# Ledger of designs, part 120: peptides against a protein of PDB entry 1EMU

Target 1, 132 residues: chain A of PDB entry 1EMU
Amino acid sequence: PPYLKWAESLHSLLDDQDGISLFRTFLKQEGCADLLDFWFACTGFRKLEPCDSNEEKRLKLARAIYRKYILDNNGIVSRQTKPATKSFIKGCIMKQLIDPAMFDQAQTEIQATMEENTYPSFLKSDIYLEYT

## One batch from the design tools (peptide; made by RFdiffusion4, then SolubleMPNN)

Design b2_p28_1_s2 (from b2_p28_1, 10 letters changed)
Fold by OpenDDE base, seed 3:
Structure b2_p28_1_s2 (fold): chain B 132 residues (1-132), chain A 28 residues (1-28)
Amino acid sequence: as target 1 above (132 residues)
Amino acid sequence: NKKKVEEIIEKIMEELLEEEEKEEEEEE
């Protein structure tokens, strides 16, 4: 069953609608749902192919991600990303150099945070265990 | 499935864009 795959890897969990739903519910209870939302935002952003018609949209989205998750010093994403990573992102925004991979390092760091903390906790949570 | 996950991603991005538009208007 899918829930067994979720326990094998975070990737499997995040590739399943039901898994995402349960995990996000858990993260909300832990006050860190932004970790997941940011991770997906980065994924979506990277998938947007640079072209003339998408330039404005990509810039706006990059700014949105930056403002919501990186600039918020009280946010969990900001606290779990390295200063150099945040500085790089800021630089990209200021220079309007919006490469599809500009959030890759930040996404990696947030993924590591989930892997090390929230994901293992989720697998021990009542939410997951009751589902199994 | 992949389609359902993509829908989740699209929704997140849409919400971000909406929030950004509001903030840009406030800065003007």
Scores: peptide ipSAE 0.664, ipTM 0.915, DockQ to the pose 0.888
Fold by OpenDDE base, seed 2:
Structure b2_p28_1_s2 (fold): chain B 132 residues (1-132), chain A 28 residues (1-28)
Amino acid sequence: as target 1 above (132 residues)
Amino acid sequence: NKKKVEEIIEKIMEELLEEEEKEEEEEE
């Protein structure tokens, strides 16, 4: 069953709608749902190819991600990303150099945070255990 | 299942864009 795959890897969990739902619920209870939302935002952003029709959308989205998750010093995403990473992102925004990969490093760092902390905790949570 | 995950991503992105548009309007 899918729930067994969720325990095998975070990737499997994040490839499943039900897994995402349960994990997000858990994260919300822990006050760190932004980790997952940011991760997915980065994934979505990277998929947007640079073109004339997407230019405005990509810039706006990049700014939105930056403002919501990176600029917020009290946010968990900001706290779990390296200063150099955040500085790089800020630079991209200020210079309006919006490369599809501009959030990759930040996404990697947040993924590591989930792998090392929230994901293992989720597998021990009542939410997951009761589902199994 | 992949389609469902994509819908989640799109929803997140849409929400972010809506928030950004709101902030831009407030700055004007």
Scores: peptide ipSAE 0.667, ipTM 0.915, DockQ to the pose 0.875
Fold by OpenDDE base, seed 1:
Structure b2_p28_1_s2 (fold): chain B 132 residues (1-132), chain A 28 residues (1-28)
Amino acid sequence: as target 1 above (132 residues)
Amino acid sequence: NKKKVEEIIEKIMEELLEEEEKEEEEEE
């Protein structure tokens, strides 16, 4: 069953709508749902092709991600990303150099945070265990 | 289901854009 795959890797969990739903519910209870939302935002952003027609949209989205998750010093994403990574993103925004990969390092760091903390805890949670 | 995951991503991105538009309007 799918829930067994979720325990094999975080990637498998994040490839399943039901897995995402349960995991996000768990993260909300822990006050860190922004980790997952940011991760997906980065994924979506990277998939947008740079072109004249998408330039404004990409810039706005990059600014949105930056303002919500990186600039917010009280946010869990900001606290779990390295200063150099946040500085790089800020630089991209200020210079309007919006490369599809500009959030890759931040996404990697947030993924590592989930892998090391929230994902293992989720697999031990009542939410997951009661589902199995 | 990849399509369902894509819908989740699109929804997140849309909400971010809506919030950004609101903030830009408030700054004017």
Scores: peptide ipSAE 0.666, ipTM 0.914, DockQ to the pose 0.872
Fold by OpenDDE base, seed 5:
Structure b2_p28_1_s2 (fold): chain B 132 residues (1-132), chain A 28 residues (1-28)
Amino acid sequence: as target 1 above (132 residues)
Amino acid sequence: NKKKVEEIIEKIMEELLEEEEKEEEEEE
């Protein structure tokens, strides 16, 4: 069953709508749902192919991600990303150099945070165990 | 299931864009 695959890897969990729903519920209880939302935002952003017709949309989305998750010093995403990574993103926004990969390092760092902390805790949570 | 995950991503992106548009209006 899918719930067994969720315990094998975070990737399997995040490829399943039901897994995402349960994991996000858990993260909300822990006050860190922004980790997952940011991770998906980065994934969506990277998939947008640069072209003349979507340049404005890509810039707006990049600014939105920056303002919501990186600029907020009290936010969990900001606290779990390295200063150099945040500085790089700020530079891209200020220079309007919006490369599809500009959030890759930040996404990697947030993924590592989930792998090391929230994902293991989720597998021990009542939410997951009651589902199994 | 991939389609459902893509819908989640699109929803997150749409909400971010809506928030950004509101902030731009407040700054003008």
Scores: peptide ipSAE 0.667, ipTM 0.915, DockQ to the pose 0.875

Design b2_p28_1_s3 (from b2_p28_1, 12 letters changed)
Fold by OpenDDE base, seed 4:
Formats: sequence, C-alpha cells, structure tokens
Structure b2_p28_1_s3 (fold): chain B 132 residues (1-132), chain A 28 residues (1-28)
Amino acid sequence: as target 1 above (132 residues)
Amino acid sequence: NKKKVEEIIEEILEKLLKEEEEEEKKEE
C-alpha cells in the first residue's frame, strides 16, 4: 500500500496527494508547514519555462517566494537556509535575473531539513500511524 | 497521482501571487 512507500522515502511521500495532506497536517501542528509549501513553490517555479509572455509573472512569483519565505527572519524557512543562499536569491531579485533554478539550493537545504527532522517525526506521529 | 500533485503546486503558487499583489498595493 502507498503508506508503506511513504516510509521508504520522502520523495514517495511527496508524490502522493494523500501523503502530502497528512504530512502537511503534521507540519502545521509542529508550526513548520512553510517547509513543505516552500518546497513545492520552488518545484512549481522551476517548471515555469521562461519566455517573453510570462516574464512578469515569473518575476512576481520569485518576489513572492523571496518575501514570504526568505526575507522573513522569523520564518522557519529563513532559519533553515544558509546566509549565502539567501543572499544569492536576494541578488537575483534585485538584478531581476530570474533563472528557473534560482531557488534550487534553498530547496535542497529545506529538503535536507525535512529529511533529518520532520519526516522521521512524521513517521512516528499519531497522524501517520492512525492512517496505517 | 501526478496530476493531483500538480494541482497542489498550482494552488500554492496562486496563493503566493495573490499575497504578493496585496503587498505591492501596500507599497504604492
């Protein structure tokens, strides 16, 4: 069953709608749902192919991600990303150099945070265990 | 299943854009 695959890898969990829903519920209880939302935002952003018609949208979205998750010093994403990574993103925004991969390093760092902390805890949570 | 995940991503992006638009209005 799918829930067994979720325990094998975070990737499997995040490829399943039900898994995502349960994991997000857990993260909300832990006050760190932004980790997951940011991760998916980065994934979605990277999928937007740059062209003349969507340049403004991509810039706006990049600014949105930056302001919500990177610039907010009180946010968990900001606390779990390295200063150099945040500085790079800021530079991209200020220079309006919006490469599809501009959030890749930040996404990697947040993924590592989930892998090391929240994902293992989720597998031990009542939310997951009650589902199984 | 992939389609469902894509919908989740799109919802997240849409919310971000809406929030950004509100912030831009405040800065004007």
Scores: peptide ipSAE 0.693, ipTM 0.921, DockQ to the pose 0.899
Fold by OpenDDE base, seed 1:
Parts: C-alpha cells; sequence; structure tokens
Structure b2_p28_1_s3 (fold): chain B 132 residues (1-132), chain A 28 residues (1-28)
C-alpha cells in the first residue's frame, strides 16, 4: 500500500496527494507547514521556463517566495536556511536575475530539515500510525 | 497522482502571487 512507500522515502510521501495531505496536517499541528509549502513553491518555480512572456510572472513569483519565506525573520523557513543562502536569494531579487535554480540551495536546506526532523516525527505520529 | 501533485503546486503558486499583488498595491 502507498503508506508503506511513504515510510521508505520523503520523496515517495511528497509524490502522493494523500501523503501530502496527512503530512501537511501534521506540520500544521507542529506550526511548520511553511516548510512543505516553500518546498513545493520552489519546485513549481523551477519548472517555469524563462521567456519574454513569463518574465513578469517569474519575477513576481520570485518576489512572493522571497517576501513570504525568506524575508520573514520570524518564519520557520527563514530560521532553517543559512544566511548566505538568504543573501544570495536577496541579491537575485535586487538584481532581477531570476534564474530557475535560484531557490535550489534553499530548497535543499529545507528538505534536509524535513528529512532530519519533521519527516521522522511524522512517521511516529498518531496521524500516520492510525492511517496504517 | 502526478496530476494531483501538480494541482497542489499550482494552488500554492497562485496563492503566493495573489498575496504579492496585494502587497504591491499597499506600497503604492
Amino acid sequence: as target 1 above (132 residues)
Amino acid sequence: NKKKVEEIIEEILEKLLKEEEEEEKKEE
């Protein structure tokens, strides 16, 4: 069953709508749902191809991600990303150099945070165990 | 499942864009 795959890897969990729903519910209870939302935002952003027609949209989206998750010093994403990573993103925004990979390092760091903390805790949670 | 995940991603991005537009209006 799918829930067994979720325990094998975080990627398997994040590739399943039901898994995402349960995991997000768990993260909300822990006050760190932004970790997941940011991770998916980065994934979505990277998939947008740079072109003249998408330039404005990509810039706005990059600014949105930056303001929501990076600039907010009280946010869990900001606290779990390295200063150098946040500085790099800020630089990209200020220079309007919006490369599809500009959030890759931040996404990696947030993924590591989930792998080391929230994902293991989720697998031990009542939410997951009661589902199995 | 991939299509469903894509929908989740799109919803997240759309929400972010909406919030950004609202903030831009406040700065004017």
Scores: peptide ipSAE 0.691, ipTM 0.920, DockQ to the pose 0.874
Fold by OpenDDE base, seed 5:
Structure b2_p28_1_s3 (fold): chain B 132 residues (1-132), chain A 28 residues (1-28)
Amino acid sequence: as target 1 above (132 residues)
Amino acid sequence: NKKKVEEIIEEILEKLLKEEEEEEKKEE
């Protein structure tokens, strides 16, 4: 069953609508749902192919991600990303150099945070165990 | 599951864009 695959890898968990729903519920209780939302935002942003017709949309989206998750010093995403990574993103926004990969390092760092902390805790949570 | 996950991603992006538009209005 899918729940067994969720315990084998974070990737399997995040590739399943039901897994995402349960994991997000857990993260909300822990006050760190922004980790997951940011991770998916980065994934979605990277998939947008640069072209003349979506340049404005991509810039707005990049600014939105920056303002919500990176600029907020009290946010969980900001606290779990390195200063150099946040500085790089700020630079891209200020220079309006919106490369599809501009959030890749930040996404990697947030993924590592989930792998090391929240994902293992989720597998020990009542939410997951009651589902199994 | 692929299509359903894509829908989740799109919802997140749309929410972000909406929030950004509201912030732009405040700065004007």
Scores: peptide ipSAE 0.691, ipTM 0.920, DockQ to the pose 0.868
Fold by OpenDDE base, seed 3:
Structure b2_p28_1_s3 (fold): chain B 132 residues (1-132), chain A 28 residues (1-28)
Amino acid sequence: as target 1 above (132 residues)
Amino acid sequence: NKKKVEEIIEEILEKLLKEEEEEEKKEE
């Protein structure tokens, strides 16, 4: 069953609608749902191919991600990303150099945070265990 | 499945864009 695959890897969990739903519910209870939303935002952003027709949209989206998760000093994403990573992102925004991979390092750091903390806790949570 | 996950991603991006638009208006 899918829930067994979720326990094998975070990737399997995040590739399943039901897994995402349960994990997000858990993260909300822990006050860190932004970790998941940011991770998916980065994934979605990277998939947007740069072209003349979507340049404005990509810039706006990059700014949105930056303002929502990186600039918020009280946010869990900001607290779990390195200053150099945040500085790099800021630089990209200021220079309007919006590369599809500009959030890759930040996404990696947030993924590591989930792997080390929230994901293992989720597998021990009542939410997951009751589902199994 | 992948399609359902893509829908989740799109919803997240749409919400972010809406929030960004609201923030830009406040800064004006």
Scores: peptide ipSAE 0.694, ipTM 0.920, DockQ to the pose 0.839

Design b2_p28_1_s4 (from b2_p28_1, 10 letters changed)
Fold by OpenDDE base, seed 4:
Structure b2_p28_1_s4 (fold): chain B 132 residues (1-132), chain A 28 residues (1-28)
Amino acid sequence: as target 1 above (132 residues)
Amino acid sequence: NKEKVEELIEKIMEELLEEEEKEEEEEK
């Protein structure tokens, strides 16, 4: 069953709508749902192929991600990303150099945070265990 | 299921854009 695959890897969990829903509920209780939302925002952003017609949209989205998750010093995403990574993103925004991969390093760091902390805890949570 | 995940991603991005638009208006 799918819930067993969720326990095998975080990737399997994040490829399943039901898994995502349960995991996000858990993260909200822990006050760290922004980790997951940021991760998906980065994924969505990278999938937007740059062209003349969507340049403004891509810039706005990049600014939105930056302002909500990177610039907020009180946010968990900001606390779990390295200063050099945040500085790079800021530079891209200021220079309006919006490469599809500009958030890749930050996404990797947030993924590592989930792998090391919240994902293992989720597998031990009442939310997951009651579902199984 | 992949389609459903994509819909979730689109929703997240749309909400971010809406928030950004509000902030841009406030900064004018």
Scores: peptide ipSAE 0.650, ipTM 0.916, DockQ to the pose 0.911
Fold by OpenDDE base, seed 2:
Structure b2_p28_1_s4 (fold): chain B 132 residues (1-132), chain A 28 residues (1-28)
Amino acid sequence: as target 1 above (132 residues)
Amino acid sequence: NKEKVEELIEKIMEELLEEEEKEEEEEK
C-alpha cells in the first residue's frame, strides 16, 4: 500500500496526494507547513520555462516566493536557509535575473531540513500511524 | 496521482501570485 512507500522515502511521500495531505496536516500542527509549501513552490517555479508570454508571471512568482518565505526573518524557511542562499535569491530579484533554477539551492536546504527532522517525526506521528 | 500533485503545485503558485498582486496594488 502507498503508506508503506511513504515510509521508504520522502520522495514517495511527496509524489502522493494523500501522503502530501497527511504530511501537510502534521506540519501545520508543528507550525512548519511553510517548508512543504515552499518546496512545492520551488518545484512549480522551476517548471516554468522562460518565454515572452510568461516573463511577467515568472517575475511576479519569484518575487512572491522571495517575499513570503525568504524575506520573512521569523519564518521557518528563512531560518532553515543559509544566508548566502538568501542573499543570492535577493540578488536575482533585485537584478530581475529570473533563472528557473534560482531557488534550487534553497529548495535543497529545505528538503534536507524535512529529511532530517519533520519527515522522521511524521512517521512517528499519530497522524501517520493511525492511517496505517 | 501525478496529475493531482501537479494540481496542488498549481494551486500553491496561484495563491502566491494572488498575494503578490495584492501587495503590488497596495504599493501604488
Scores: peptide ipSAE 0.650, ipTM 0.917, DockQ to the pose 0.877
Fold by OpenDDE base, seed 1:
Parts: structure tokens; sequence; C-alpha cells
Structure b2_p28_1_s4 (fold): chain B 132 residues (1-132), chain A 28 residues (1-28)
């Protein structure tokens, strides 16, 4: 069953709508749902192809991600990303150099945070265990 | 299921854009 795949890797969990739903519910209870939302935002952003028609949209989205998750010093994403990574993103925004990969390092760091903390805890949670 | 995940991603991005537009209007 799908829930067994979720326990094999975080990637498998994040590829399943039901898994995402349960995991997000768990993260909300822990006050860190922004980790997951940011991760997906980065994924979506990277998939947008740079072109004249998408330039404004990509810039706005980059600014939105930056303002909501990186600039917010009280946010879990900001606290779990390295200062150099946040500084790089800020630089991209200020210079309007919006490369599709500009959030890759931040996404990697947030993914590592989930892998090391929230994902293992989720697999031990009542939410997941009661589902199995 | 992959399609549903893509829809979720698009929803997240749309909400971010809406929030950004609101903030930009408030800054004027």
Amino acid sequence: as target 1 above (132 residues)
Amino acid sequence: NKEKVEELIEKIMEELLEEEEKEEEEEK
C-alpha cells in the first residue's frame, strides 16, 4: 500500500496527495507547515521557463517567496536556512536576476530539515500510525 | 496522483502571487 512507500522515502511521501495531506496536517500541529509549502513553491518556481511572457510573473513569484519565507525572520523557513543562502536570494531579488535555480539551495536546506526532524517524527506520529 | 500534486503546487504558487499583489498595492 502507498503508506509503506511513504516510510521508504520523503520523496515518495511528497509524490502522493494523501501522504502530503497527512504530513501537512502533522506539520500544522507542529507549527511548521511552511516548510512543506516553501518546498513546493520552490519546485513550482523552478519549473517555470524563463521567457518574455513569464518575466513579470516569475519576478513577482520570486518576490512573494522571498517576502513570505526568507525575509520573515520569525518564520521557520528563515530559521532553517543559512544566512549565506538567504543573502544570495536577496541579492537575486534586488538585482532582478531571477534564475530558475535561485531557490535550489534553500529548498535543499529545508528538505534536509524535514528529512532529519519532521519526517521521522511524522512516521512515529499518531496521524501516520492510525492510518496504517 | 501526480496530476493532483501538480494542482497543489499551482495552488500554492497562485496564493503567493495573490499575496504579493496585495502587498504591492498597499505599498503604493
Scores: peptide ipSAE 0.638, ipTM 0.914, DockQ to the pose 0.916
Fold by OpenDDE base, seed 5:
Structure b2_p28_1_s4 (fold): chain B 132 residues (1-132), chain A 28 residues (1-28)
Amino acid sequence: as target 1 above (132 residues)
Amino acid sequence: NKEKVEELIEKIMEELLEEEEKEEEEEK
């Protein structure tokens, strides 16, 4: 069953709508839902192929991600990303150099945070165990 | 199930864009 695959890897969990729903519920209780939302925002952003018709949209989206998750010093995403990574993103925004990969390092760091902390805790949570 | 996950991603992106547009209007 799918719930067994969720315990084998975070990737399997994040490929399943039901798994995502349960995991996000858990993260909200822990005050860490922004980790998952940011991760998916980065994934969506990277998939947008640069072209003349979507340049404005890509810039707006990059600014939105930056303002919501990186610029907020009290936010969980900001606290779990390295200063050099946040500085790089700020530089891209200020210079309007919006490469599809500009959030890759930040996404990697947030993914590592989930792998090391929230994902293991989720597998021990009542939410997951009651589902099994 | 990939289609449903893609829909979730699109929803997150749309919400971010809506928030950004509101902030831009407030800054004008």
Scores: peptide ipSAE 0.649, ipTM 0.916, DockQ to the pose 0.836

Design b2_p28_2_s1 (from b2_p28_2, 11 letters changed)
Fold by OpenDDE base, seed 3:
Structure b2_p28_2_s1 (fold): chain B 132 residues (1-132), chain A 28 residues (1-28)
Amino acid sequence: as target 1 above (132 residues)
Amino acid sequence: SEALEKTSEEVIEELLEEEEEEEEEEEE
């Protein structure tokens, strides 16, 4: 069953709507939902192919991601991303150099945070265990 | 996956809406 795949990898969990929903519920209880939202934001951003018609949209989205998650010094995403990574993103925004991969390092760092902490805890949570 | 794609799109749409609202407030 799918819930067994969720225990094998975080990627499998995030590929399943039920998995996403349960994990999000868990993260909200832990005050860490921004980790997941940021991860999905980065994924969605990277999928937007650069073109003339998408230039404004991509810039706005990049700014939105930056302001909501990176610039918020008290936010969990900001606390779990390295200063150099945040500075790089800021530089891209200021220069309006919006490469599809500009959030890749930050996403990697946030994914590592989830892999090391919240994901293992989720697999031990009542939310997951009751579902199984 | 379909779930991943849909979730990503939803998050992006919400972020864009919030960004537009903030820009409008800053211009006023």
Scores: peptide ipSAE 0.686, ipTM 0.918, DockQ to the pose 0.901; fails the geometry check
Fold by OpenDDE base, seed 5:
Structure b2_p28_2_s1 (fold): chain B 132 residues (1-132), chain A 28 residues (1-28)
Amino acid sequence: as target 1 above (132 residues)
Amino acid sequence: SEALEKTSEEVIEELLEEEEEEEEEEEE
């Protein structure tokens, strides 16, 4: 069953709509749903191919991600990303150099945070165990 | 996966909506 695959990898969990929903519910209870939302934001941003027609959209989206998750010093994403990573992102925004990969390092760091903390905790949670 | 793609798109759309609202408020 799918729930067994969720325990094998975070990737498998995030490839399943039910898995995403349960994990997000768990993260909300833990006050760290922003980790997942940021991860998905980065994924969505990266898939937007740069072209003349979507340059403004990409810039706005990059700015939105930056303002909501990186600039907020009290946010969990900000606390779980390295200063150099945040500085790099800020630089991209200020210079309007919006490369599709500009959030890759931050996404990697947030993914590592989930892998090390929230994902294992989820697998031990009542939410997951009751689903199994 | 389809689930991952759809979720990513939903998050992006929400972020863009929030950004547009903030821009409108700043112009007032």
Scores: peptide ipSAE 0.684, ipTM 0.918, DockQ to the pose 0.876
Fold by OpenDDE base, seed 4:
Structure b2_p28_2_s1 (fold): chain B 132 residues (1-132), chain A 28 residues (1-28)
Amino acid sequence: as target 1 above (132 residues)
Amino acid sequence: SEALEKTSEEVIEELLEEEEEEEEEEEE
């Protein structure tokens, strides 16, 4: 069953609609749902191929991601990303150099945070255990 | 996966909507 794969890797959990829903519910209870939303935002952003018709949209989206998750010093995403990573993202936005991979390092750092803390806790939670 | 793609698209759409609302408020 799918829930067994969820315990094998975070990637398997995030590839499943039921897995995403349960994990998001857990993260909301822990006050750290922004970790997951940021991760999905980065994934979606990277999928937008750069072209003349998408330039404005990609710039607006990059700014939105930066303002919501990186610029907020009280946010969990900001606290779990390195200053050099945040500075790089800011530089890209200021220079309007919007490479599809500009959030990759930040996404990696947030993924590591989930792997080390919230994901293991989720597998021990009543939400997951009652589902099995 | 389909679930990952749909979730990513939903998050992006929400972010763009919020950004547009903030820009409109700043122009007023």
Scores: peptide ipSAE 0.684, ipTM 0.918, DockQ to the pose 0.856
Fold by OpenDDE base, seed 2:
Structure b2_p28_2_s1 (fold): chain B 132 residues (1-132), chain A 28 residues (1-28)
Amino acid sequence: as target 1 above (132 residues)
Amino acid sequence: SEALEKTSEEVIEELLEEEEEEEEEEEE
């Protein structure tokens, strides 16, 4: 069954709608749902190819991601990203150089945080165990 | 996957909506 694949990799969990829903519920209880939302925001942002028709949308989205997750000093995403990574993102925003890959390093760092902490905890949670 | 793509799009749409609402509030 699909839930067995979820225990094999975080990637498998995030490729499944039920897996995403359960993991998000768990993260909300832990007060760290922003980790997952940021990860998905980065994924969606990277898919928006730079062109004249997408320029305004991409700029607004980049600013929104930056303000919500990077500038929030009390936020878990900000605490789990390196200063150099946040500085790079800030530079992109200030210079209006909105490359599709501008959040890649931050996404990598947040993914590592989930892999090391919240994902293992999820597999031991009542939410996951009761689902199985 | 379809689930990953759909979820990513939903998160982006919510962020853009929030950004637009904040801009409207600042203009009022």
Scores: peptide ipSAE 0.685, ipTM 0.918, DockQ to the pose 0.850; fails the geometry check

Design b2_p28_2_s2 (from b2_p28_2, 12 letters changed)
Fold by OpenDDE base, seed 4:
Structure b2_p28_2_s2 (fold): chain B 132 residues (1-132), chain A 28 residues (1-28)
Amino acid sequence: as target 1 above (132 residues)
Amino acid sequence: SEALEQTSEEVIEELLKEEEEEEEKEEE
């Protein structure tokens, strides 16, 4: 069953609609749902290929991600990303150099945070255990 | 996966909506 794959890797959990829903519910209870939302935002952003018709949309989206998750010093995403990573993202936005991979390092750091903390806790939670 | 793709798209759409609302408020 799918829930067994969820315990094998975070990637398997995030490839499943039920897995995403349960994990998000858990993260909301822990006050750290922004970790997951940011991760999905980065994934979606990277999928938008650069072209003349998408330039304005991609810039607006990059600014939105930056303002919501990186700029807020009290946010969990900001606290779990390195200063050099945040500075790089800011530089890209200021220079309007919006490469599809500009959030990759930040996404990697947030994924590591989930892998080390919230994901293991989720597998020990009543939410997951009652689902099995 | 379809679930990952759909969730990513939903998050992006919400972010763009919020950004547009903030831009409109700044222009007022």
Scores: peptide ipSAE 0.687, ipTM 0.918, DockQ to the pose 0.873
Fold by OpenDDE base, seed 2:
Order: sequence, then C-alpha cells, then structure tokens
Structure b2_p28_2_s2 (fold): chain B 132 residues (1-132), chain A 28 residues (1-28)
Amino acid sequence: as target 1 above (132 residues)
Amino acid sequence: SEALEQTSEEVIEELLKEEEEEEEKEEE
C-alpha cells in the first residue's frame, strides 16, 4: 500500500495527496507547517518560466515568499535557513533579479530540516500509525 | 506527481491572494 512507500522516502510521501494531507496535519500540531508550505511554494515558483506575461506574477510571488517566510525572524523557516542563503534571496528581491532558481538553496535547507526532524517524527506519530 | 504539482499550485495561488489583500489594505 502507498503508506509503506511513505516510510521509504520523503519524496514518496510528498508525491501522494493523502500523504501530504496527513503530514501537513502533523506539522500543524507541531507548529511547523510553514516548512511544508515553503517547500511547495519554492516548487511552484520554479515552474513559472521567466517571460513578459509572467514577470509581474513572478515578482509578486517572490516578494510574498520572502516576506512571509524569510523575513519572519520568529518563523521556523527563517530559523532553519542560513544567513547567507537569506541574504542572497534578499539581494535578488532588492535587485529585482527574479531567477527561477533563486529559492533552490533555501528549499534544499528546509528539505534537509524535514528529513532530519519532522519526517522521522511523523513516521512515529499517532497520525501515521493509526492510518496504517 | 500530480499531487505535488497541484499542491504547489494551490500554495502559490494562496500566497498571491494574500499579497493582493495586503496591498488593498495598505491603499485604504
């Protein structure tokens, strides 16, 4: 069954709608749902091709991601990203150089945080165990 | 996967919506 694949990799968990829903519920209880939302935001942002028709949308989205997750000093995403990474993102925003890959390093760092902490905890949680 | 792509799209749509709402509040 699909839930067995979820225990094999975080990627398998995030490729499944039920897996995403359960993991998000778990993260909300832990007060760290922003980790997952940020990860998905980065994925969605990278898919937007830089062109004239998408320029305004991409700029607004980049600013939104920056303000919500990077500038929030009390937020878990900000605490789990390196200062140099946040500085790079700030530079992109200030210079209005909105490359599709501008959040890649931050996404990598947040993914590592989930892999090392919240994902293992999820597999030991009542939410996951009761689902199986 | 379809689930990953759909979820990503939903998240960015919500972010854009929130951004627009904040801009409207600042203009009032």
Scores: peptide ipSAE 0.688, ipTM 0.918, DockQ to the pose 0.863; fails the geometry check
Fold by OpenDDE base, seed 5:
Structure b2_p28_2_s2 (fold): chain B 132 residues (1-132), chain A 28 residues (1-28)
Amino acid sequence: as target 1 above (132 residues)
Amino acid sequence: SEALEQTSEEVIEELLKEEEEEEEKEEE
């Protein structure tokens, strides 16, 4: 069953709509749903291929991600990303150099945070165990 | 996967909506 695949890898969990929903519910209870939302934001941002027609959209989206998750010093994403990573992102925004990969390092760091903390905790949670 | 792609798109759409609302407030 799918729930067994979820225990094998975070990637498998995030490839399943039910898995995403349950994990997000768990994260909200833990006050750290922003980790997952940021991760998905980065994924969606990277898929937008740069071209003349979507430059404005990409810039707005990059700014939105930065302002909501990186600039907020009290946010969990900000606390779980390295200063150099946040500084790099800020630089990209200020210079309007919006490369599709500009959030890759931050996404990697947030993914590591989930892998090390919230994902294992989810697998021990009542939410997951009751689903199995 | 489709689930991952759809979720990413939903998050992006929400972020863009929020950004546009903030821009409108700044112009007031």
Scores: peptide ipSAE 0.686, ipTM 0.918, DockQ to the pose 0.879
Fold by OpenDDE base, seed 3:
Structure b2_p28_2_s2 (fold): chain B 132 residues (1-132), chain A 28 residues (1-28)
Amino acid sequence: as target 1 above (132 residues)
Amino acid sequence: SEALEQTSEEVIEELLKEEEEEEEKEEE
């Protein structure tokens, strides 16, 4: 069953709507939902291919991601991303150099945070265990 | 996956809405 795949990898969990929903519920209880939202934001951003028609949208989205998650010094995403990574993102925003991969390093760092902490805890949580 | 794609799109749409609201507020 799918819930067994969720225990095998975080990626499998995030490929399943039920998995996403349960994990999000868990993260909200832990005050860490921004980790997941940021991860999905980065994924969605990278999928927007650069073109003339997408230029404004991509810039606005990049700014939105930056202001909500990176610039928020008290936010969990900001706390779990390295200063150099945040500075790079800031530079891209200021220069309006919006490469599809500009959030890749930050996403990697946030994914590592989830892999090391919240994802293992989720697999031990009542939310997951009751579902199984 | 479909779930991942849909979730990503939903998050992006919300972020864009919030960004537009903030821009309008700053211009006032």
Scores: peptide ipSAE 0.688, ipTM 0.918, DockQ to the pose 0.902; fails the geometry check

